Peptides against a protein of PDB entry 3V4L. Designs and how they scored, part 137

Target 1, 386 residues: chain A of PDB entry 3V4L
Amino acid sequence: GQPLAKDKVALLIGNMSYWEHPKLKAPLVDVYELTNLLRQLDFKVVSLLDLTEYEMCNAVDEFLLLLDKGVYGLLYYAGHGYENFGNSFMVPVDAPNPYRSENCLCVQNILKLMQEKETGLNVFLLDMCRKRNDYDDTIPILDALKVTANIVFGYATCQGAEAFEIQHSGLANGIFMKFLKDRLLEDKKITVLLDEVAEDMGKCHLTKGRQALEIRSSLSEKRALTDPVQGAPCSAEALVRNLQWAKAHELPESMCLKFQCGVHIQLGFAAEFSNVMIIYTSIVHKPPEIIMCDAYVTDFPLDLDIDPKHANKGTPEETGSYLVSKDLPKHCLYTRLSSLQKLKEHLIFTVCLSYQYSGLEDTVEEKQEVNVGKPLIAKLDMHRGL

## One batch from the design tools (peptide; made by RFdiffusion4, then SolubleMPNN)

Design b2_p17_1_s2 (from b2_p17_1, 11 letters changed)
Fold by OpenDDE base, seed 2:
Order: C-alpha cells, then structure tokens, then sequence
Structure b2_p17_1_s2 (fold): chain B 386 residues (1-386), chain A 17 residues (1-17)
C-alpha cells in the first residue's frame, strides 16, 4: 500500500542577519517558498528567521516535541555552515568569528534525537556551505546512530564546496531552492525527487562546475513528501502535537480601536514567518473636523529590539517585508516584528493616534494600550532558560 | 536569458585566513 505518515512536521530555519559574518539574502525567500510548498504537502511547518544559538537549540527542542513514531520530520536550514569530518554544523546569527562547533548546531546530533522519536522519515535539506572550518579542531564523538533506513540528506553542495546565492537586485532564491521548489510537490520517493533536482541543477550553466547537490540516504522504503497523513489524530501525543503547532501559528485577532475624538482604527496582524509578524494600522473612521490623522504603534517590549525608525512605514517593503505585502491591506502603516522568539511577556504596545483639528495648529495625541497576548512562536517560550 | 547576467556569489563566511 502507499506509505502513510502519522503526521508531517517541518522546521525551517533561515539565518541571514549574522552579527560577525556576511549577511545573506536568499534564506528569506527560500524559507518562505518552502513553507508554502510544505503546507501544500500537509506539513505542520515552523518557519524561523535569524536565530541565535540558544534560539536554534530551543527551536530544535520544540521541533522534537512535535516528532513521534511514524511522523515525518523535515529540517531545512539555509545560512552559513561548515562540515568537519562528515558532521554538518549550522551557524547561528550570533556565532563569533571564527566560530567553532560549540557555537553551532550539529545536524547529526539532531538526527540522533529524531531517531530516538522513531520517526517514519527524517529529511535534512541543508542549504549551506560544506567547507571545512580549520578553526574548529573538535572531532565530535558522535554516539553511534541507530540503524534506521529512513534518513535522507539533501546537501545544497558537495563536500568541501560552497553553496551559492544569486545576486539579484530583488528577491531571489538560493541555487538549491531554485531547483528544489519546481519538483518538491512531485509524488516521488524523496531520493528520486532530489536526484531529479540534482540533474536540473547540473544542467544549469550558472551552477555547472560551481555547485552540485549531494544526496545521502539510507531510505529503504518508497517514502515521499506527498505521502498522506493518517486520519484524525487519535493519540494523546498527536493531539498535543496539533495543539503545540496551532499555538505557534495563532495570530492575534484584528481589532477596532475607538478613540475619544471619534476616530476608529483597525489594528491587524499578519504572519510572515513563525517568528515574524506584521502589525498594520488603518484609519477606518475619521470625523470630518479632523484634517490629519495617523495611528502609530509604539512602546513595544524591549526584548523585541524594535527601532522606531523602522516602525510605522507607509509600505510593508519599507519594514523589510517583501513576501506578504500582496496579502496585506493597502493604505496602512506597517510595523515588522522580526524577533517574536525573544518575547518573554505578552505583546503589549501603545497605539498612538496623532491628529489635527481643522483650524487648530496644535497636534493632539490620544494613546491606547493594546495587549495581544503571545503571538505565534512567542507561545512556545523559546527563551526559557535565559 | 536574464539569468546569464546574474552574479552567483558564495554563501561561505569570510573566515579569517
């Protein structure tokens, strides 16, 4: 019969905004597009951008809580990375220069933990460089992996080689995702799908002799990303998994704020990623005696590190939101919260209404505090232990 | 092809030499 997944869970990490390393661009688009494709494949997707070492560890721990016997687990990583002695290291955004294994997440350690969950399939898609880091002399004594015939690695590049992104003036995929996205929905054994992606990459004149996909697999069964999820979650673990995922993806409800002057503001929320939310404000009612009226969001929790200069923009793109801008209401002020994983408390902020009456020179301000609870990934308390 | 003019840049970090 067709293999069935007990469930399908994906963790996607895109690291771009490195502190001590060159900034990347492709991971933004790659994580977003892969999220949308995996959602079409009935994956529960957690998508995270710009994680510190600690946040990456917690993201992996939360991902492992979603894994269970017969669950399909997919880890995608796009960012800086290295490979020493056949061990793949994902580099967090806060990694020092030079970084070492102690500053990075070892993929093979994650695989070990996934094997302990008795997963039905383990897929690693590693969109990172595989050059040796000569500053890391650590030989990881990896405990012997269990012999599970359910592991697939798709490396964006060959051992000792670099991964590449296309320098475009706009949004562009990394080389790996550019080819992967065109085939990801195909009902094929995952190793066959990746082999076809490797062929497509190998035919491209841009990548020929620069980057080639490497596939490592122990997968003995004909498992595909298209494999259907088993029907309604009957186990307590499946209910917990569904609840945990749902919590991590719950947006605040849109609200209408009423000010004393008679102005009404629509406050809305959109998810770009599991840790990235757009807040938007719009004037939905204005008394005719008010000639100018703007609704600013301010007084965010300090943990979010929101620069007011980047808040309250006339376009989503001016906030750094290029992906969800088409789905957002027009004619708002937009604020991008890019670090929801840092939020220790409820998201409490102020909506400040600045307005002017006809024939008065002075600007009037009214303020209303808004508590939207813990949005998205902030419900998982990924900061627990700091 | 517009792709022929795209510069492909390594995502390797500049590790100190």
Amino acid sequence: as target 1 above (386 residues)
Amino acid sequence: DELEKLEVVSTAPDLPE
Scores: peptide ipSAE 0.034, ipTM 0.693, DockQ to the pose 0.740
Fold by OpenDDE base, seed 1:
Parts: C-alpha cells; structure tokens; sequence
Structure b2_p17_1_s2 (fold): chain B 386 residues (1-386), chain A 17 residues (1-17)
C-alpha cells in the first residue's frame, strides 16, 4: 500500500539579521515559499525568522514535542553555518565572531532526539555553508545513532563548500530553494526528488563548479513528502500535537474599535511567519464633520523592539513585508511585529486615533488600549525560563 | 537570459583569517 505518515511536522528557520556576521536576504523568501509548499503537502509548519541561540534551542524543543511514532519530521534551516568533523552547526543571529559549537545548534544532536521520538521519516534540508570553522576545535562526542533507516539529509552544498544566494534588485531565493521549490510537490521518494533537484542545480551555469547538492540518506523505504497523513487523530498525543500547532498559528480576531467621536476602526492581523505578524488599521466609518483621521498603533511591549519609524506605514512593503502584501487589505496603516517569540506577556498596545473637525485647526486624539493575548508563536512561551 | 545578470553571493560568515 502507499506509505502513511501518522502526521507531518516541519520546523523552518531562516536567520538573516546577524549581529556580528554578514546579513543574508534569501532566507526570508526561502522560508516563506517553502512554508506555502509544505502546507500544500499537509505539513504542520512552524516558520521562524532571526532566532537567537536560546530561541533556536526552544524552537527545536517545541518541534520535538510535535514529533511522535510514525510522524514525518522536516527541519529546514537557511542561514550561516559550518561543518566540523561531519557535524553540521546552525549559527544563531546572536552568535559571536568568531563563534564555536557552544554558540551553535548541532544538527546531529537534533537527529538523535528525533530518533528517540520513533519518527517515520527524518528530513534535514540545510541551506548553509559547510566550510570548516577553524576557531572551533571541539570534537563532538555524539552517542551512536539508532539504526532507524529513515534519515535524509539534503545539503545545499558539498562538504567544505559554500552555499550561495542570488543577489537581485528584488526578492530572490537561495540557490538551493530555487531548484527545490520546482520539485517539492512531486509524488516521488524524497531521495529521488532531491536527486532531480541536484541534477537541475548541476545544469545551472551559475552554480557549476561552485555549489552542488549533497544527499546523505539511510532511507530504506519509499517515503515521499506527498505521503498522506493517516486519518483522524485517534491518540491523545496526536490531539495535543494538533492543539500545540494550532496555538502557534492562532491569529488574534479582527476587532472593530468605536471611538467617542463616532469613528470606527477595523483592526486586523495577518501572519507572515509564526513569529512575524502584521497589524493593520482602517477607518471603516467616519462622521462627515471629521475631515481627516488616522489610526496609529503605539505603546507596544518593549520586548518586541518596535521602532516607531517603521510602524504605521501606508504600505506593507514600507514595513519590510514584501511577501504577504497581496493578501492584505488595501488602504490601511501597517505595522510589522517581528520577533513575537520575545513576547513574555500579552500583546497590549494602544490604538491612537488622530482626527480633525471641519472648521477646527487643532487635531484631537482619542486612545484605546487593546489586549490581543499571545499571538502566534508567543503562545508557546519560548522564553519560559529566562 | 535573466540568470546571466545575477550576482551569486556566498552565505559564508566572515570569520577572521
């Protein structure tokens, strides 16, 4: 019969905004496009941008809680990285320069923990460099992996080589994702799919002799990303997993705010990533005696590091939201909340209505405090313990 | 054609030499 997955879960991490290292661009597009493709494949996808070491550890721990016997687990990482002694290290955005293994996440340690969950398939897609880090002399003593015969690594590049992104005037993929996205929906064994991606990348004149996909697999069964999820969750564990994933993707409900002047504001929310949300405001009713009015959001929790200069923009693109703009209502003011993982408390903020009456020169302000609880990934309390 | 004008940039960190 066709193989069945008990469930399908993916963690996608894109690190770009490094503190002590060169900033990347491709991970934004790569994580977003891969999220949309994996959702079409019935994956439960957590997508996270710009994680610190602590936040990456917690994201992996939460991902491991979603794994269970016969579940398909997929980890994608796009960012800086290195490989020492056949161990792959993902570099957090707060990593020092130089960094060591103690500042980074070892993929083989994550694999060990995934094997303890008795997963049906373990897929790692590593869009990172695989150069040696000569500042890290640590030889990881890894425990012997179990013989599970269900492991697939897709490395964007060969051992000791670099991975590349395409610099263009617009949004562009990394080299690996550029070819992966065209094949990802194919009903093929995952190793066959990745081999076709390797062939497509090998035909590209830009990457020829610079980057080649490496496939490392012990996968003894025909498993595909297209494999159907086994029907209704019958176990308490499957229900908990579904609830945990749903919590990480629950947007605040849209609100209609009514001001004393008779202005009505629609407050709406959209997810760009599991840790990135767009707030948008629109005037839905204005009394005729009010000639001008604008609805600003302000007084955000300090943990979110929201620069007011990037808030309340006339377009999503002016906030740095280039990907979800088409799915947003037009004629709003937009604010991008990045780093929702940092939110320790409820998301409480102020909606400030600034307005002018016909024949009065002075602007009037009314304010309403809004509590939307914990949006998206903030429901997982990834900072529990600091 | 569109590919010929693309700059390919390494995602390697600038580690000190």
Amino acid sequence: as target 1 above (386 residues)
Amino acid sequence: DELEKLEVVSTAPDLPE
Scores: peptide ipSAE 0.175, ipTM 0.747, DockQ to the pose 0.773
Fold by OpenDDE base, seed 5:
Structure b2_p17_1_s2 (fold): chain B 386 residues (1-386), chain A 17 residues (1-17)
Amino acid sequence: as target 1 above (386 residues)
Amino acid sequence: DELEKLEVVSTAPDLPE
């Protein structure tokens, strides 16, 4: 019979806004497009951008809590990375220059922990450089991996080689995701699918002799990303996993705020990623005696590091939100919260209405505090270690 | 192909020499 997954869970990490390293561009688009494809494959997808070492560790721990016997686990990483002695290291955005293994996440350590969960399939898609880091002379003593015969690595590049981005003025994929996305929905054994992606990359004149996909696998069964989720009655663990997943993806409900002047504001929320939310405001009713009015969001929690200069924009694109712009309502003010993983408390903020009456020169302000609880990834309390 | 005119840039970090 066709193999069945008990469930399907993916963690996607895209690091681009490095502090001490060159900034990347492709991870933004690659994580977004891969998220949408994996959702069509019935994956539960946590998508995270620009994580520190601590935030990456917590994201992996929360991902491992979603894994169980017969669950399909997929880890995608796009960012800086290195490979020493056959160990792959993912580089957090706060990594020093030079970085070492103590500043980075070892993929083989994550694999060990996934094997302890008795997963049905472990897929790693690593869109990073695989050059040796000569500043790290540490030989990680990895415990011997279990022989689970359910492991697939897709490396975007060969051992000791670089990964590449397409230099474009707009949004573009990395080279690996450009070819992966065209085949990801195919009902094929995952190693066969990746081999076809490798052939497609090998035909590309841009990457010929620079980047080639490496497939490393011990996959003894015909498992595919298309394998259906087992429709058996939800075990208590499957119910807990579904509830934990739902919590990490619950948006605040849209609100209609009523001000004393009779102006009504619609407040809405959209997810770009699991840690990135767009807040939008629109004036839905204005009394005729009010000639001008604007609704600003302000007084965000300090942990979110929201620069007021980047808040309350006339377009989603002015916030840096190019991907979800088409799905957002028009004629709003937009604010992008890009670091929801940093939120320790409830998301409390102020909606400030600035308005002018006909025949009065003075601008009037009214304020309402809004509490929307913990949105998206902020429900997972990624800060519980402090 | 529009791709034939695109430059490909390495994602390698600038580690100190």
Scores: peptide ipSAE 0.191, ipTM 0.758, DockQ to the pose 0.711
Fold by OpenDDE base, seed 4:
Structure b2_p17_1_s2 (fold): chain B 386 residues (1-386), chain A 17 residues (1-17)
Amino acid sequence: as target 1 above (386 residues)
Amino acid sequence: DELEKLEVVSTAPDLPE
């Protein structure tokens, strides 16, 4: 019979905004497009941008809580990375220069933990450089992996080689995702799908002799990303997993705020990623005696590190939101919260209405505090350590 | 092809020499 997945879960991490390393661009688009494709494949997707070491560890721990016997687990990473002694290291955004294994996440350690969950399939898609880091002289003593015959690695590049981005004036994928996205929905064994992606990359003149896909697999069964999820939750653990994932993707409800002056504001929320939310405000009713009226959001929790200069923009793109702008209401003010994983408390903020009456020179302000609870990934309480 | 005009940049960090 066709293999069945008990469930399908993906963790996608895109690191771009490094503190001490060159900034990347492709991970933004790559994580977003891969998220949308994996959702069409009935994956439960957690998508995270710009994680610190601590936040990456917590994201992996939360991902491992979503894994169980016969679940398909997919880890995608796009960012800086290295490979020492056949161990792949993902570099967090707060990693020092030079970084070492102690500052980074070892993919083979994550694989060990996934094998402890008795997963049905383990897929790693690693869109990072695989050069040796000569500043890291540590030999990781990894415990012996179990022989599970359900492991697939897709490395965006060969051992000891670099991965590449396309410099474009607009949004562009990394080289690996550019070819992967065109085939990802195909009903093929995952190793066959990746081999076809490798052939497509090999035909590209930009990457010829610079980057080639490496496939490393121990996959005894014909498993595909298209394999259907088992219909009914067969266990209490499957129900808990579904509830945990649903909590991590719950947006705040849209609100209609009423001010004393008779202005009505619509406050709305959109998810760009599991840790990135857009807040938008619009004037839905204005009394005729009010000639000018704007609705600003302010007084955000300090943990979110929101620069007021980047808040309340006339377009989503001016906030750095290039991907979801088509799905947002027009003629709003937009604010992008890009670090929801840092939120320790409820998201409380102020909506400030600034307005002017006809025949008065002075601007009037009214304020309302809004509590939206813990949005998206902030419900997982990734900060449990400090 | 529009791809022929694209510059490809390494994602390798500039580690100290």
Scores: peptide ipSAE 0.162, ipTM 0.747, DockQ to the pose 0.711

Design b2_p17_1_s3 (from b2_p17_1, 10 letters changed)
Fold by OpenDDE base, seed 3:
Structure b2_p17_1_s3 (fold): chain B 386 residues (1-386), chain A 17 residues (1-17)
Amino acid sequence: as target 1 above (386 residues)
Amino acid sequence: SEIEKLKVVSTAADLPE
């Protein structure tokens, strides 16, 4: 019969906004497009951008809590990285220059922990460079991996080689994701699917002799990303996993705020990623005596590092939100909350209504505090160790 | 050139060119 997954869980990490390293662009689009494809494959997807070392560790720990016997686990990473002694290191955004193994997450350590969960399939898709880091002389003493025969690595590049993105003025995929996305929905053994992606990438004149996909697999069974999830969650563990995933994806409900002047504001929320949310405000009712009226969001928790210069924009694109802008209502003010993983408390902020009456020169302000609880990934309490 | 369209995703630690 067709193999069944007990469940399917994916963690996607895209690091771009490095502190001490060159900024990337492709991980934004790559994580977003892969998230949408894996959701069509009935994966529970956690998608995270721009994680520190601590945040990456916590994201991996939360991902491991979603894994259990016969669950398919997929880890995707796009960002800076290196490979020493056949061990792959993912570089967090706060990594020093030069970085070492102590500043980075070892993929083989994550694999060990996934094997302890008795997973049905372990897929790693690593869109990073695989050059040796000569500043890291540490020989990792990794514990011996179990012989589980259910491991697949798709490396965007060969050992010792670089991975590439295409320099465009607009949004573009990395080279790996550009070819992976066209095949990902195919009902094929995951290694066969990746071989076809490797062949398609090998036809690209841009990357010929520079980047080639490497597949490393011990997968003894015909497992596919298309494999159906085994029916309704019958176990307490499956229920807990479903609840934990649901918490990480719960948006705040849209609110209608009423001001004393008689202005009504619609406050809405949209998810771009598990840690990135767009807030939008629209004026739904205005008294005729009010000639000008704007609704700004302000006074965000300090943990979110919200720059007011990027808040309250007339377009989603001006906030840096290029991916979900088509699904957002028009004629709002938009604010992009990146870094929801940093939120320790409830998301409390102020809606400030600035308005002018006909025949008065002075602007009037009214303020309302809004508490929307913990949105998206902030519900996982990734900070419980601080 | 076609090469000008590629950006390296990651260098190893910024090896001085």
Scores: peptide ipSAE 0.064, ipTM 0.637, DockQ to the pose 0.473
Fold by OpenDDE base, seed 2:
Structure b2_p17_1_s3 (fold): chain B 386 residues (1-386), chain A 17 residues (1-17)
Amino acid sequence: as target 1 above (386 residues)
Amino acid sequence: SEIEKLKVVSTAADLPE
């Protein structure tokens, strides 16, 4: 019979906004497009941008809580990285220059923990460089991995090589995701699918002799990303997993705010990623005596590090939101919250209505405080200190 | 060039003075 997954769970991490390292561009598009494809494959997807070391550790721990016996686990990483002695290290955005293994996440340690969950399939898609880091002399003594015959690594590049982004005037994928996205929905054994992606990369004149996909697999069974999920979650563990994923993806409900002047504001929320939310405001009712009227959001929690100069934009694109703008209502003011993983408290902010009456020169302001609780990933309390 | 080398191992020598 066709193999069945007990469930399918993916963690996607895209690091771009490095503090001490060159900024990347492709991980934004790559994580977003891969999220949409994996959702079509019935994966529960957690998608995260720009994580610190601590935030990456917590994201991996929360991902491991979603894993269980016969669950398919997929980890995708796009960012800076290195490979020492066959160990792959993912570089957090707060990593120092130079970085060492103590500042980075070892993929083989994550694999060990996934094997302890008795997963049905472990897929790693690593869109990072595989050069040696000569500033890291640490030889990690990894414990012996279990022989599970269910491991697949797709490396965007070969050992000791670089991974690349395409120079485009707009949004573009990394080289790996450019070819992976065209085949990801195919009903094929995952190693056969990745081999076809490797052939497509090898035929491209841009990548030939610069970047080659490497596949490392112990997968003994014909497992595909298209494999159906087993029917209704009959286990308590499957219910807990579904509830945990649902919490990490719950948006605030849209609200209609009423001001004393008779103006009505629609406040809405959209998810770009599990840690990235767009807030939008629109005037839905205005008395005819009010000639100008704008609704600004302000007074955000300090933990979110929101620059007011980047808030309340006339387009989603001016906030840095290029991917979800087609699905947003038009004629709003837009604010992008890009670091919801940093939110310790409830998301409380102020909606400020600025308006002018016909024949009065002075602007009037009214304010309302809004509490939307913990949106999206902020419900998982990724700040629980060790 | 049509391809950028962005995902490289950053060294302390790659920081502009």
Scores: peptide ipSAE 0.038, ipTM 0.665, DockQ to the pose 0.148
Fold by OpenDDE base, seed 4:
Structure b2_p17_1_s3 (fold): chain B 386 residues (1-386), chain A 17 residues (1-17)
Amino acid sequence: as target 1 above (386 residues)
Amino acid sequence: SEIEKLKVVSTAADLPE
């Protein structure tokens, strides 16, 4: 019969905003597009941007909690990385320069933990460099892997080689995702799909002699990303997994705020990623005696590191949100919260209404505090260990 | 070049001797 997945879970990490390293661009688009494709494949997708070492460890731990016997696990990483002695290291955004293995996440350690969950399939898609880090001479003593015959690695580049982004004036994929996205929905064994992606990359004049896909697999069964999820969750563990995933994707409900002056504001929320939310405000009712009126969001929790200069923009793009802007309502003020993983408490903020009456020179302000609880990934309490 | 090397191991800039 066709293989069935008990469930399908993906963790996608895109690191771009490095503190001590060159900033990247492609991971934003790559994680977003891959998220949408994997959702069409009935994956439960957690998508995270710009994680510290601690946040990456917690994201992996939460991902491992979503894994169980016969579940398909997919880990995608786009960012800086290196490979020493056949061990792949993902570099967190807070990694020092030079970074070492102690500052990084070892993919083979994650694979070990995934094998303990008795997963049905383990897919790693690693869009990072595989060059040796000469500043790290440590040889990780990895425990012997189990023989599970359900492992696939898609490396964006060859061993000892670099991975590249395409220089465009706008949003562009990394080279790997550019070719992967065109085939990802195909009903093919995952190793056959990746082999076709490798052929497509090999035909590209840009990548020829610079970057080639490497496939490393031990996959004894015809498993595909298209494999259907086995029916209704019959186990307590499957119910818990579904509830945990649902919590990590729950947006706050849109609110209609009423001010004493008679202005009504619609406050809305949109998810760009599991840790990135856009808040938008719009004036839905204004008394005729009020000539000018704006609704600003302010007084955010300090742990979110929100620069007021990037808040309350007239377009989503001015906040750094280029991907979901088409799905957002027009004629709002927009604020992008890019670090929801840092939120320890409830998201409490102020909506400030600034307005002017006809025939008065002075601007009047009214304020309303809003508590939206823990949005998206903030419900998982990724900080419980600090 | 239409390709940028972005995902590279940070060479510590050679501190000028």
Scores: peptide ipSAE 0.035, ipTM 0.638, DockQ to the pose 0.145
Fold by OpenDDE base, seed 5:
Structure b2_p17_1_s3 (fold): chain B 386 residues (1-386), chain A 17 residues (1-17)
Amino acid sequence: as target 1 above (386 residues)
Amino acid sequence: SEIEKLKVVSTAADLPE
């Protein structure tokens, strides 16, 4: 029979806004496009941008809580990285220069923990450089991996080589994602799918002699990303997993705010990533006596580090949201919350209405506090260790 | 046609010598 997955869970991490290292561009698009493809494959996808070491550790821990016997686990990483002694290290955005293994997440340690969960399939897609870091002389004493015969690594590049992005005027994929996305939905054994991606990359004149896909696998069964999820969750653990994932993807409900002046504001929410939310406001009713009115969002929790200069923009693109802008309502003010993983409390903020009456020179302000609870990834309480 | 240029994602040269 066709193999069944007990469930399918993916963690996608895209690090691009490094503090001490060159900024990347491709991870934004690559994580977004891969998220949409994996959702079509019935994966429960957590998508996270720009994580610190601590936030990456917590994201991996929460991902491991979603894993259980026969679950398919997929980890995708796009960012800076290195490989020492066959161990792959993902570099967090707060990593020092130079970085060491103590500042980074070892993929083989994650694999060990996934093997302890008795997963049905472990897929690692590593869109990072695999050069040796000569500033890290640490030989990781990794515990011996179990012989689970359910492991697939897709490395965007060869051992000791670099990974590349394509420089365009606009948004562009990394080279690995450019070829992977065209085949990811194919009903093929994952190692066969990746081999076809490797052939496609090998035919590209840009990548020839610079970047080649490496496949490392111990996969004894015919498993595919297309393998159907086993029907309704019969176990308490499967119900808990589904509830935990659903909590991490719950948007606040859209609301209509009514001000004393008779102005009505629609407040709405959209997810760009599991840690990135767009707030949008629109004036849906204005009394004729009010000649001008604007609705601003302000007084965000300090943990979100929201610069007011980047809030309340006339377009999603002015907030740095280029991916979901087509699905957003038009003629709003937009605010992008890009660090929801930092939220410790409820998302409480103020909607400030500034307005002017016909024949009065002075502007009037009305304010309403809004509590939307913990949106998206903020429900996982990734900060419980601080 | 925008000339697709490869950009290195990370280099060991981004580490201070």
Scores: peptide ipSAE 0.037, ipTM 0.661, DockQ to the pose 0.487

